# Peptides against a protein of PDB entry 7RZF: the designs that were tried, part 29

Target 1, 358 residues: chain A of PDB entry 7RZF
Amino acid sequence: PFQEEHLKQLYKIVPIKDIRNLYVTFPIPDLQKYYKSNPGHYLGHLIGHEGPGSLLSELKSKGWVNTLVGGQKEGARGFMFFIINVDLTEEGLLHVEDIILHMFQYIQKLRAEGPQEWVFQECKDLNAVAFRFKDKERPRGYTSKIAGILHYYPLEEVLTAEYLLEEFRPDLIEMVLDKLRPENVRVAIVSKSFEGKTDRTEEWYGTQYKQEAIPDEVIKKWQNADLNGKFKLPTKNEFIPTNFEILPLEKEATPYPALIKDTAMSKLWFKQDDKFFLPKACLNFEFFSPFAYVDPLHCNMAYLYLELLKDSLNEYAYAAELAGLSYDLQNTIYGMYLSVKGYNDKQPILLKKIIEKM
Target 2, 358 residues: chain A of PDB entry 7RZF as posed
Amino acid sequence: PFQEEHLKQLYKIVPIKDIRNLYVTFPIPDLQKYYKSNPGHYLGHLIGHEGPGSLLSELKSKGWVNTLVGGQKEGARGFMFFIINVDLTEEGLLHVEDIILHMFQYIQKLRAEGPQEWVFQELKDLNAVAFRFKDKERPRGYTSKIAGILHYYPLEEVLTAEYLLEEFRPDLIEMVLDKLRPENVRVAIVSKSFEGKTDRTEEWYGTQYKQEAIPDEVIKKWQNADLNGKFKLPTKNEFIPTNFEILPLEKEATPYPALIKDTAMSKLWFKQDDKFFLPKANLNFEFFSPFAYVDPLHSNMAYLYLELLKDSLNEYAYAAELAGLSYDLQNTIYGMYLSVKGYNDKQPILLKKIIEKM

## One batch from the design tools (peptide; aimed at target 1 L68 G70 G71)

Design b2_p15_1_s4 (made by RFdiffusion4, then SolubleMPNN; from b2_p15_1, 7 letters changed)
Fold by OpenDDE base, seed 4:
Structure b2_p15_1_s4 (fold): chain B 358 residues (1-358), chain A 15 residues (1-15)
Amino acid sequence: as target 1 above (358 residues)
Amino acid sequence: MKSPFELLKEKQKKF
């Protein structure tokens, strides 16, 4: 495990690729034995959330971060890491201290709210869905993966252990959250802007880096992270499917889409799934407007309308994606195309929200 | 101890 001398360290790293990344790393106990409760996944789900009031939402609103990933990572035997990784903008590279302050403000919000059983239940349900409807992997890759994870899980549980949550353990969530403190932090900033400013070379890859102690004043600033009123826990994910019933095939099921509605204003084509037998649907809508492409002005207005519509739907996009729903919105020469895909149970909810924003 | 550099290698393999 890292000793105290390895904590409160800043690494400035020169990448080969033109990338800007921030890694905020905390040493944590080995959570492997707690895979049935997976407290690191609970915290990763919240810290890595992309919805309104999330850490990413605030950092994106400032133009500092493009993407965020939070979660546990294997260390060596007997210890792990919790890592928050962000893709930095050029502006975000100038605001690393403030980005990390926001991370600690969000962590402090999680402490103030305490462990939420409903969040655990959502994680459990999402993982159960992901397990139940897991796509077929290539046998070679799958076997190699399973052989690797047999070192960590009982043979009887090896297929389920990465997915199925069984136990809500608020004590373990609090224990991990207590390790996510400024005094335990290791920071790595990856940017080409450090070229020619490094004093060390990594032995294995020749990566140029500089190591510095984080100033005690900066650590103290992070320790005194206030509750930022912009940070909120996610709302309940209304898109999580609960009904997985597969309707029986109709006796007259056609191998091709059948026209089931024909009116002056709408045509509806339907094809039942006769091949995959999944509780999933694909809804495709083509909206026709004679004005969409009549001239360059209308074409640009139709484009701007869709960009505004997409922006107005961003609040639902992540929650829908987590639940295995997706949508797509495109301009066409005839008007607009909308696609809604995924588990059929909650598609009407997503579709309704899209139509209400249109 | 996994170096901060080993963290970079895993991301580089995903791309």
Scores: peptide ipSAE 0.015, ipTM 0.497, DockQ to the pose 0.059
OpenDDE base, seeds 1, 2, 3, 5: peptide ipSAE 0.006, 0.011, 0.012, 0.012; ipTM 0.456, 0.477, 0.474, 0.494

Design b2_p15_2 (made by RFdiffusion4; failed a check: the pose's geometry)
Pose (drawn by RFdiffusion4):
Structure b2_p15_2 (pose): chain A 358 residues (1-358), chain P 15 residues (1-15)
Amino acid sequence: as target 2 above (358 residues)
Amino acid sequence: SDAVTLVMSATPETA
């Protein structure tokens, strides 16, 4: 649907609720026919990746961006999109050309070295382990899902869809990585600061927007000289699991969780799993404080402190959320709350780091 | 327009 008359364009959209965002849209051909190599998931794993020396951590270090989501959007049949969607700070709206410049800097940093064998082996291993201990399904919604993807795949791999990968073909990685060029951009800015500046309006919904077609100054400023920032490739993962042993049932087996510790400091509830036999467990905690909801100031500083703790710890724990260990730490009325769940091997390192950062 | 619809439904698939 994107003919070249309406390419290289930058719209400005006025919202109703106060948000600020930047959408970078590329068009790409259909890659649903390539469901073995999956080059879109490779570039999605290399673009939208938080951690040390990556696209998001540098934009956090210049104070312009809270978070960004990579990957490719799939639309209808016979055509596909690719999106880098970002949200903006107060002075992140002033430097949009520099943000997109850094996006092509990281793309060119990934074009000078191109394919990687160990990233494909690591991602294939992760999908294989995440498929081998695939948990039970709720019978409603699961049959709709496997009837939703029954049109595309043969009868043998109706289940093993986007779980098992056979081959690493760098040609398709290079092909989809070439289609990401600044002659293929479509920038869209959402900001509430364009109230009285909009000429055009939407008939169907009634929204207002513009046409600021990007002059060639910034296009030929985008693809001209792109060496690097302080970017780097992600490093070897250490949260990949190795212990897949189901521990045996002990003498005191109970059908409900029993109180084991009862002190004036803490209490526990424990139950060995009897039904599922998956090498994974969930640990949860609820810390209490009478000072958490005393007045609005003390009920306000709690969200700020807990949010800054999540800010400063996502850079560390994104590898744990990517390997299958997910944590969550949010506030409650009474006190604050913690819940770490996932594979059975790496809960102590993650929970201990959470406490000592807390 | 195409752009407004795309912004309302801009949810990419990640790895």

Design b2_p15_2_s1 (made by RFdiffusion4, then SolubleMPNN; from b2_p15_2, 8 letters changed; failed a check: the pose's geometry)
Amino acid sequence: SDIVDEVLNAKPKTF

Design b2_p15_2_s2 (made by RFdiffusion4, then SolubleMPNN; from b2_p15_2, 8 letters changed; failed a check: the pose's geometry)
Amino acid sequence: SDIVDFVKNAKPKTF

Design b2_p15_2_s3 (made by RFdiffusion4, then SolubleMPNN; from b2_p15_2, 8 letters changed; failed a check: the pose's geometry)
Amino acid sequence: SEIVDLVRNAKPKTF

Design b2_p15_2_s4 (made by RFdiffusion4, then SolubleMPNN; from b2_p15_2, 8 letters changed; failed a check: the pose's geometry)
Amino acid sequence: SDIVDFVRNAKPKTF

Design b2_p15_3 (made by RFdiffusion4)
Pose (drawn by RFdiffusion4):
Structure b2_p15_3 (pose): chain A 358 residues (1-358), chain P 15 residues (1-15)
Amino acid sequence: as target 2 above (358 residues)
Amino acid sequence: ASSTPADVPDVVLNL
């Protein structure tokens, strides 16, 4: 649907609720026919990746961006999109050309080195382990899912869809990586600062927007010279699991969690798993404080402190959320709250690091 | 961060 008359354009949209965002839209051909190599997931794993020396961490270091989501949007049949969607700070709206410049800097940093064998082997291992201990399904919604993807795949791999990968073909990685060029951009800015500046309006919904077609100054400023920032490839993962042993049932087996420790400091509830036999467990905690909801100031500093703790610890723990260990730490009325769940091997390192950062 | 795209409003793509 994107003919070349309406390419290289930058719209400005006025919202109703106060948000600020930047959408970068590329068009690409259909890659649902390539469901073995999956080049869109490779570029999605290399673009939207938090951690040391990556696209998001540098934009955090310049104070412009809270978070960004990579990956490719799939639309209808016979055509596909690719999106880099970002949200903005107060002075992140002033430097949009520089943000998109850094996006093509990281794209060119990934074009000078191109394919990687160990990233494909690591991602295929991760999907294989995440498929081998695939948990049980709720019978409603699961049959709708496997009837939702029954139209595309044959009868044998109706289940093993986007789980098992056979081959690493770098030609398709290079092909989809070439289609990401600044002659293929469509920038869209959402900001509530364009109240009285909009000429055009939408008939169907009634929203207002613009047409600021990007002059060629900034296009030929985008693809001209792009060496690097302080970017780097992600490093070897250490949260990949290795212990897949189901520990045996002990003498004192109980059907419900029993109180084991009762002190004036803490209490526990414990139950070995009897039904599922998956090498994974969930640990949860609820810390109490009478000072958490005393007045609005003390009920306000709690969200700020807990949010800055999540800010400063996502850079470390995104590899744990990527390997299958997810944690969550949010505030409650009475006190604060913690819940770490996932594979059975790497809970102590993650929970201990959470405490010592806390 | 995520390697899959977030939700995108219709007005961004139907203009």

Design b2_p15_3_s1 (made by RFdiffusion4, then SolubleMPNN; from b2_p15_3 with D7E D10E)
Fold by OpenDDE base, seed 2:
Structure b2_p15_3_s1 (fold): chain B 358 residues (1-358), chain A 15 residues (1-15)
Amino acid sequence: as target 1 above (358 residues)
Amino acid sequence: ASSTPAEVPEVVLNL
């Protein structure tokens, strides 16, 4: 068990690779017995969220962080870790204390809002989708993962226990949130900028590091993290599929795309899936504009338009990705290409959101 | 994203 002497520690680590990473780590109780509620996954979903009002959105807006991951990790027997990991920019490396302040402000927002059953239900539904299609998508490395899981779950539940959320446990969510405090933090900063400033070497990999106590003034600054009004809970994910019906193959199904609409303004080709038998579709749109490539100015304007359009759609990109939807927007010599891919059920919603921004 | 961080330095996890 972590004693007080192991908490409030800062590790400055020299990487072999040219990487800049921050790890904010909290010792938590062993949550394995609570797999049916998985409170660590609930918190990882929110802390790791990428939508508007998320922790990542604010840290990106400041130019300090590129990516963020939040979640639980197994420890030794009887404890786990909750870890927030970020990829730091060069500027973000100078603002680590303020980045961690924003993490505690977001955690304070989660405490103030309390556990949300609808968020748990979304996590449940997303995991159920992932489970239902896991074997059909042929995930590489499935066998090595199962061997670890067999130590923790009954044989009958081993295939399902990681994915099937059954119980909303707000008490366990609050219990984990109570461990996500500045007094319990272990911070690691990974950067080549610490080269020649280290005094220890790690025994297993020879990693050079320095260990320091985090100053009590910095701990107090994080303990006094106020509610930052920029942080909000995510909105409901409109893209989560609920209908998984596979339509029967039509008797007139063609092996190639058939022209089903031919007009002066539009052509439409359709091919039914005859191979994969998944509730997935690919929508591809080519838009033709006589102005797109008429001259270098129009070409640059068409490029800038698509970059602005992509940026305006970033608010939906993460929610769509979580739901197994994707979109792509590209310039073509004739105009623009749009692709929407993934589960067919909510593709019309994503397509509508794209068109509303066009 | 929500995930388990892959490459956490062992020095952070070891006591």
Scores: peptide ipSAE 0.207, ipTM 0.876, DockQ to the pose 0.510
OpenDDE base, seeds 1, 3, 4, 5: peptide ipSAE 0.159, 0.161, 0.159, 0.152; ipTM 0.859, 0.858, 0.871, 0.857; seed 1 fails the geometry check

Design b2_p15_3_s2 (made by RFdiffusion4, then SolubleMPNN; from b2_p15_3 with A6G D7P V8I)
Fold by OpenDDE base, seed 4:
Structure b2_p15_3_s2 (fold): chain B 358 residues (1-358), chain A 15 residues (1-15)
Amino acid sequence: as target 1 above (358 residues)
Amino acid sequence: ASSTPGPIPDVVLNL
């Protein structure tokens, strides 16, 4: 367990690769016994969220961060870490204190809203989907991972324990959230910009670093983090599949796409899945416009249109991805191509959202 | 994203 002397520390680390990373780490209790409620996953889901009003959305809007990961990590015996890891831009490297302030503002928002059972239910449902399809998508990867998990879970639960959320424990969520405080922080910044500015070398890998105490003024700034009105809890993920029914193979099912609709304005080809037997579909749309490629101006307008459309759809991209849905939009010589892939149940919802932005 | 954070330098973990 970290003593007070190990807290409020800043590590400036020189990487071998040209990378810029920030790790904001919090010592937390060992949560392994709470796997049925997994409060660290709940907090990781929210802190790591990428939708509107998320921490990442704000940090990206400022041009400071490219990616964000939030979650628990195993520590030494009897404790874990909660970690917020971000990929820093060059500008973000100059704003680390303000990035961490935004992290504490988001954490303060989570304290103010309190634990949400509906968010837990979404995590539960997402994990149930992941579990249900784990073996069907990648049979080869299963055997090697089980051996490590056997040390942590009863044999009967080993297959399910990583995925099965059973118990909403707001008390445990609050307990972990109470550890996510500036007084309990350890910060690591990884950047080549610290080359020649370090005074220590790590014994195992020869990693050059500098350790500094975080100034009490900075800790106090983070302790006084406001709610920041830009931060909001995510909306409910409408893309989470609930129906996994596989329709029976039609007697007239062809091994190739059959033309099932032929009109002056639309052709539709359909092929039923005869191989994978998954509740997944791939919807592909090609839109033809006589104006799309008439001249360079129209080509550039069509390109700009799709870039704006993609940007406008970014609000749904993460929620769709979490739910095992994806979309793709591309310019074609004749117009545009849209693809929607993943679980079939909520594809109509995603497709509607795309069309509403078109 | 929500996931296990990437490899943290051991210097941050080994105290």
Scores: peptide ipSAE 0.108, ipTM 0.848, DockQ to the pose 0.516
OpenDDE base, seeds 1, 2, 3, 5: peptide ipSAE 0.090, 0.082, 0.080, 0.073; ipTM 0.841, 0.837, 0.835, 0.835

Design b2_p15_3_s3 (made by RFdiffusion4, then SolubleMPNN; from b2_p15_3 with T4K A6G D7P)
Fold by OpenDDE base, seed 4:
Parts: C-alpha cells; structure tokens; sequence
Structure b2_p15_3_s3 (fold): chain B 358 residues (1-358), chain A 15 residues (1-15)
C-alpha cells in the first residue's frame, strides 16, 4: 500500500511516441470482492461521461483535452487504482493544474449529489445489454479472455461477473469517492516536452522521467475545489434498449430491399434481417433537395448546415453510443444522407432527436 | 468514456 511519501507526487515522463497524456491516479482499496456492486465502474461512468455538464465537456470547451477515460485499474496485491486519463492538447499541457482542479470540482459535485440509484440502474442495464450480445457479435474472442477471469471469480460466475451488477452500494461508492482526494493523488504527465529535463530512468523500459513532490499550495488549491456550476450529473440515457424481441421473418421477405412505399415525396425500401437475428436495425435516409449543390454557395451552405447539425447532436452522441446506437450525417450531391444504426428499440427516439434538430 | 484506463506508465503504478 502507498505510504504518505508516495502520495502527492508528480511524474514528468518522456514518451517514445509524440503523445500528450495526463494520468491522475488514486490508490484505492481492492474492489474485487465488490464486483456485484462495482463502485469503481459507477464512478468511472460518471467521471468518464461525455454528455453535457460532464468533465470532458468542460475540458473540451476550453480546448485542453481531446479524450477522457475514468475507471479502476488493478494494482499490486491488496489495492487498486482509480485513474482519470486524458489526452492533452498542446494548450492543455500548459493547464494541467487547472485540468486537475476541474477533476476535483467534478468529484466534489459527485460528493454533493451523493450516490444515485438510477445511475447504478443504467450501468446495470448497459452491462446486461453488453453481456446479452457479447457472444453474438464476436464469438472468436470469447475463449481467450475466460482463462484470465477464472482466477478472480467462481467458475459459475465467470461468465457473468464482469457484467452483472446486482447490488446498489452507496456506502462503497462514497468509500471510493473518499479516496479521490488531492492528498491521495499521483499525477503523471507524458510529453516529449520533458525531453532533456529528466533525471531518472525506469529500469525495465528505460523510460526517462522526473519525479517531483506536488507543492502544498497546489494540493491546497485542489482541496478547496469549489462546486463548478457547469458540472451536472448526466440526464437519464433514453437510448438504453429494453425490448430485444426479434420479429418473425415475414413469408414475403425478399433477399433484397423491397419497395414498400412509393410516393411523390418518399420511397421506402425494406429488408428484414435473414442472417444475423439481432434486435438491430439500420435506418438509412437520403434527402433530396433541388437546392443542394445547385451552385457553390448552396453547396457550402449545405456543408455548414450539416456541421452545425452534427454539433447540435453531440449532446446525444455519447448516450446513444453507450446504448449501442450510432448515427451518421453526410452531404450528398443531391442533399444529405442520415444513417441510424444499432438496437432497434430506441432508434425512433434517436431519430426524433435528430429530426428535432434539423 | 468509462473504460479500463489504458497503459499507465509503470513508474506511476509501482512503489
């Protein structure tokens, strides 16, 4: 276990590749025995969220971070880490202290709101979806992963233990959240900008680094992280599928798309799935406008329109992705193309959200 | 994203 001398440390690390990463790490208890409640996953879900009012949303709005990952990682025997990892922009590399301040502001928001059972239920439902379809999407990858999991779970639970959330444990969520404090932090910054500024070399890979104590003033700044009014809990994910019914194959089902609607304003082709037998659909829309691409001005306006539309839909993109839904919007020589793919149950909700922004 | 954090430098994870 980490002693006080191992905490409040900053590592400046030289990468082989041109990458800029920040790792904010917290030693936490071994959570393996709590797999049924998985409090680290709950916190990773919220801290790693990408929707409006998320940590990533704020850090992206400042141009400091491209991507964010939050979650637990295995450590040595008897402890784990909670890690917030971000991909830094060049500007973000200059603002690491403020990025970490925002992390602690978000963590403080989570403390203020307390554990939310509905968020746990969403995690449970998402994991249940992932489990239900694990083998149907990629049968070849299954056998090699089981052998590692057998060391951690009873044989009877090995198949389910990574996915099955059973117990809402607010006490364990709070316990982990209490470890996510500035006094318990280990920070690593990975950047080529530290080349020639390091004084240590790691023994195994020859990684050049510098280790420094984080100044007490900086720790105190992070300890006094106020509630930032930009941070909000995510809204409920409306896109999580609950109906997985596969409709029977129609007797008139054709191996190719059949024209089922033909009107002056719309044509509709339909093909039932005859191969995959998944509760998934692909909705593809081509919109034809006589004004699209008539001239360079209209072409540029159509492009700008789709860029603005995509930006306006970013609020749903992450929630849809988590729920196994995706959309795509493209310009075409005749107008625009929209695709909605994934689980069929909530596709109408996503489609409605898209149309409301159009 | 909520996922297992990527490769973290061993220096950060080791004592």
Amino acid sequence: as target 1 above (358 residues)
Amino acid sequence: ASSKPGPVPDVVLNL
Scores: peptide ipSAE 0.216, ipTM 0.876, DockQ to the pose 0.504
OpenDDE base, seeds 1, 2, 3, 5: peptide ipSAE 0.196, 0.189, 0.172, 0.182; ipTM 0.870, 0.868, 0.865, 0.868

Design b2_p15_3_s4 (made by RFdiffusion4, then SolubleMPNN; from b2_p15_3, 4 letters changed)
Fold by OpenDDE base, seed 4:
Structure b2_p15_3_s4 (fold): chain B 358 residues (1-358), chain A 15 residues (1-15)
Amino acid sequence: as target 1 above (358 residues)
Amino acid sequence: ASSKPAEIPSVVLNL
């Protein structure tokens, strides 16, 4: 159990690899007994969100952070950690205090909005999807993970306990949010820029580090984190599949794609899945433009158009990915290629959003 | 992302 002397600490760590990472770590109670409500997953989902108004979106907009992960991790016996981990840019390494301020502004936004049952329901639905398809997608990896989980869950629940959300517990969400305070923070910065500036060595791996107390002025700055109007809760994820029906194999099902529509403006090829029997589809669109590659100017315009289109679609990319949908956009010598892959149920919604941005 | 955080340096965990 961390004593007060172990809180409000900054660790400057020298990595072996050329990496720049920030770990903002909070000691939290052991949440294992609350696996049915999983308040740490709820908070990890929101803090780790990548959509508009997210923490990551703001930190990316400043050029300070490439990636963000939020979630709980096991600690020693009787406690856990909540961790916000970011991959730092070279500029972000200079702005660590301001990055952490933005983390506390986002946490303050979560306190102000309070626990949202609809967000819990999305987490529940996403976990149910992940559980339902876990074994169908990767049968070989299953047996080795179960043995570790058997120590934490009843045998009957071992298969489901990592995925099963049953109970919305706003009280537990608030309890964890109350631990995500500047007075409880442990910060680790990992960068080669600390080489030759360390005074300690870890006994286990020989990792060189420096430990410093975080100044009280910095703690107060983070304690006074205001509501940043750029931070918003995510919108509802429209891409979460709810229909998992597998259509029966058609009598005329061909082993290869069949031309089912041939018109002056469009050809449509279709192949039903005869192998995987998953509620998934792959939609591939090739757009032909007589202007796309006529000259270098048109090629450059087509390239810029796709980069702008990809940027405009970035608002949906993360929500689609969470829901097991993906899209890809590529330039081709004849025009453009679009692919939409994943669960078939919400593919029309994603496709519509793509077309509305085109 | 809402994934399990990367390996925290043992220095931060072993206190």
Scores: peptide ipSAE 0.102, ipTM 0.848, DockQ to the pose 0.490
OpenDDE base, seeds 1, 2, 3, 5: peptide ipSAE 0.092, 0.084, 0.077, 0.073; ipTM 0.845, 0.841, 0.837, 0.839

Design b2_p15_4 (made by RFdiffusion4)
Pose (drawn by RFdiffusion4):
Structure b2_p15_4 (pose): chain A 358 residues (1-358), chain P 15 residues (1-15)
Amino acid sequence: as target 2 above (358 residues)
Amino acid sequence: ASSDPSSIPSIVLSI
């Protein structure tokens, strides 16, 4: 649907709720026919990746961006999109050309070195382990899912869809990586600061927007010279699991969690798993404080402190959320809350690091 | 961050 008359354009949209965002839209051909190599998931794993020396961490370091989501958007049949969607700070709206410039800097940093064998082997191993201990399904919604993808795949791999990968073909990685060029951009800015500046309006919904077609100054500023920032490839993962042993049932087996420790400091509830036999467990905690909800100031500083803890600890723990260990730490009325769940091997390192950062 | 796209307003792709 994107003919070349309406390419290289930058719209300005006025919202109703106060948000600020930047959408970068590329068009690409259909890659649902390539469901074995999956080049879109490779570029999605290399673009939207938090951690040391990556696209998001440098935009955090310049104070412009809270978070960004990579990957490719799939639309209808016979055509596909690719999106880099970002949200903005107060002075992140002033430097949009520089943000998109850094996006093409990281794209060019990934074009000078291109394919990687170990990233494909690592991602394939991760999907294979995440498929081998695939948990049980709720029977409603699961049959709608496997009847939702029954139209595309044959009868053998109706289940093993986007789980098992056979081959690493760098040609398709290079092909989809070439289609991401600044002659293929469509920038869209959402900001509430364009109240009285909009000429055009939408008939169907009634929203207002613009047409600021990007002059060639900034296009030929985008693709001209792009060496690097302080970017780097992600490093070897250490949260990949290795212990897949189901520990045996002990003498004191109980059907419900029993109180084991009762002190004036803490109490526990424990139950070995009897039904599922998956090498994974969930640990949860609820810390209490009478000072968490005293007045609005003390009920306000709690969200700020807990949010800054999540800010400063996502850079470390995104590899744990990527390997299958997910944590969550949010505030409650009474006190604060913690819940770490996932594979059975790497809970101590993650929970201990959470405490010592806390 | 995520390697999968999030929700997209319809006007972004319908202009």

Design b2_p15_4_s1 (made by RFdiffusion4, then SolubleMPNN; from b2_p15_4, 6 letters changed)
Fold by OpenDDE base, seed 3:
Structure b2_p15_4_s1 (fold): chain B 358 residues (1-358), chain A 15 residues (1-15)
Amino acid sequence: as target 1 above (358 residues)
Amino acid sequence: ASSKPGEIPEIVLRL
């Protein structure tokens, strides 16, 4: 475990690549024994959420952060880390203190709301889907992975322990949240802007860095992080599949798409899957407009329309992605293309949401 | 998103 001298530290690191990253790291207890409840995954799911009222959504709205990742990482024996990693904009690099304040405001929101069993159930269901449709790992990779996992799990659970959540443990969620405090923080900023401003070199890779103590005033500012009314728990993920039934192959199934509907305004082609037998579908829509590309003004309007439509759908995009659904919207020389792909069960819900925004 | 294995440079944890 880090000693007190290793806490409340800021590291300014010079990267080889032109990248801007912030790592907010908390030492936490070893959670490996709690794999059945996986409180670090629960917190990583919420802190790393990308929907409305999420930490990322607010930090993106300020122009400070592009991407956010939250979760547990293995440390040395007997401890772990909880890490919030963000990709910083150039402006975000100037606002690191305020970014971290927002992180603590979100963590404070999680404390105020308390552990939510429905969120745990969604994590459980998502993991069950991921397990059920896990690609067959290559035998060598699989064997090496299993050999590693055997150190942590009973032999009978080794195949499932990474995926199957069994126990809702609000006490363990709260215990981890209690470690996510300013007094327990280590901050690393990775940016080329620190080139020529470092005074240390890391012994293993020769990485140049500067270490600074975080001022007590800044720690106090983060300790007094108020509830930010912009932060909300995510809504229930309506896209999580529950039906995985594979329909039987039709007797008249064609090896190519068949025209099954022909009208003055629409044509529909269908091909049943005859190879993979997965509860997945691809819905593709081509919209034709004689005006879409008639002149530069209409082209620009069609482009702007799709950008606005995509923006209006961002609230669903992440929840759909988590549930193994995706959509794509593209301009075409004739109008617009829409694609919806993934598990077929909730595709009608996503398609309805898209159409309601069109 | 939730953390993926290997996304965090080891240097960040070793310092």
Scores: peptide ipSAE 0.181, ipTM 0.866, DockQ to the pose 0.557
OpenDDE base, seeds 1, 2, 4, 5: peptide ipSAE 0.183, 0.160, 0.194, 0.180; ipTM 0.866, 0.860, 0.870, 0.865; seeds 1, 4, 5 fail the geometry check

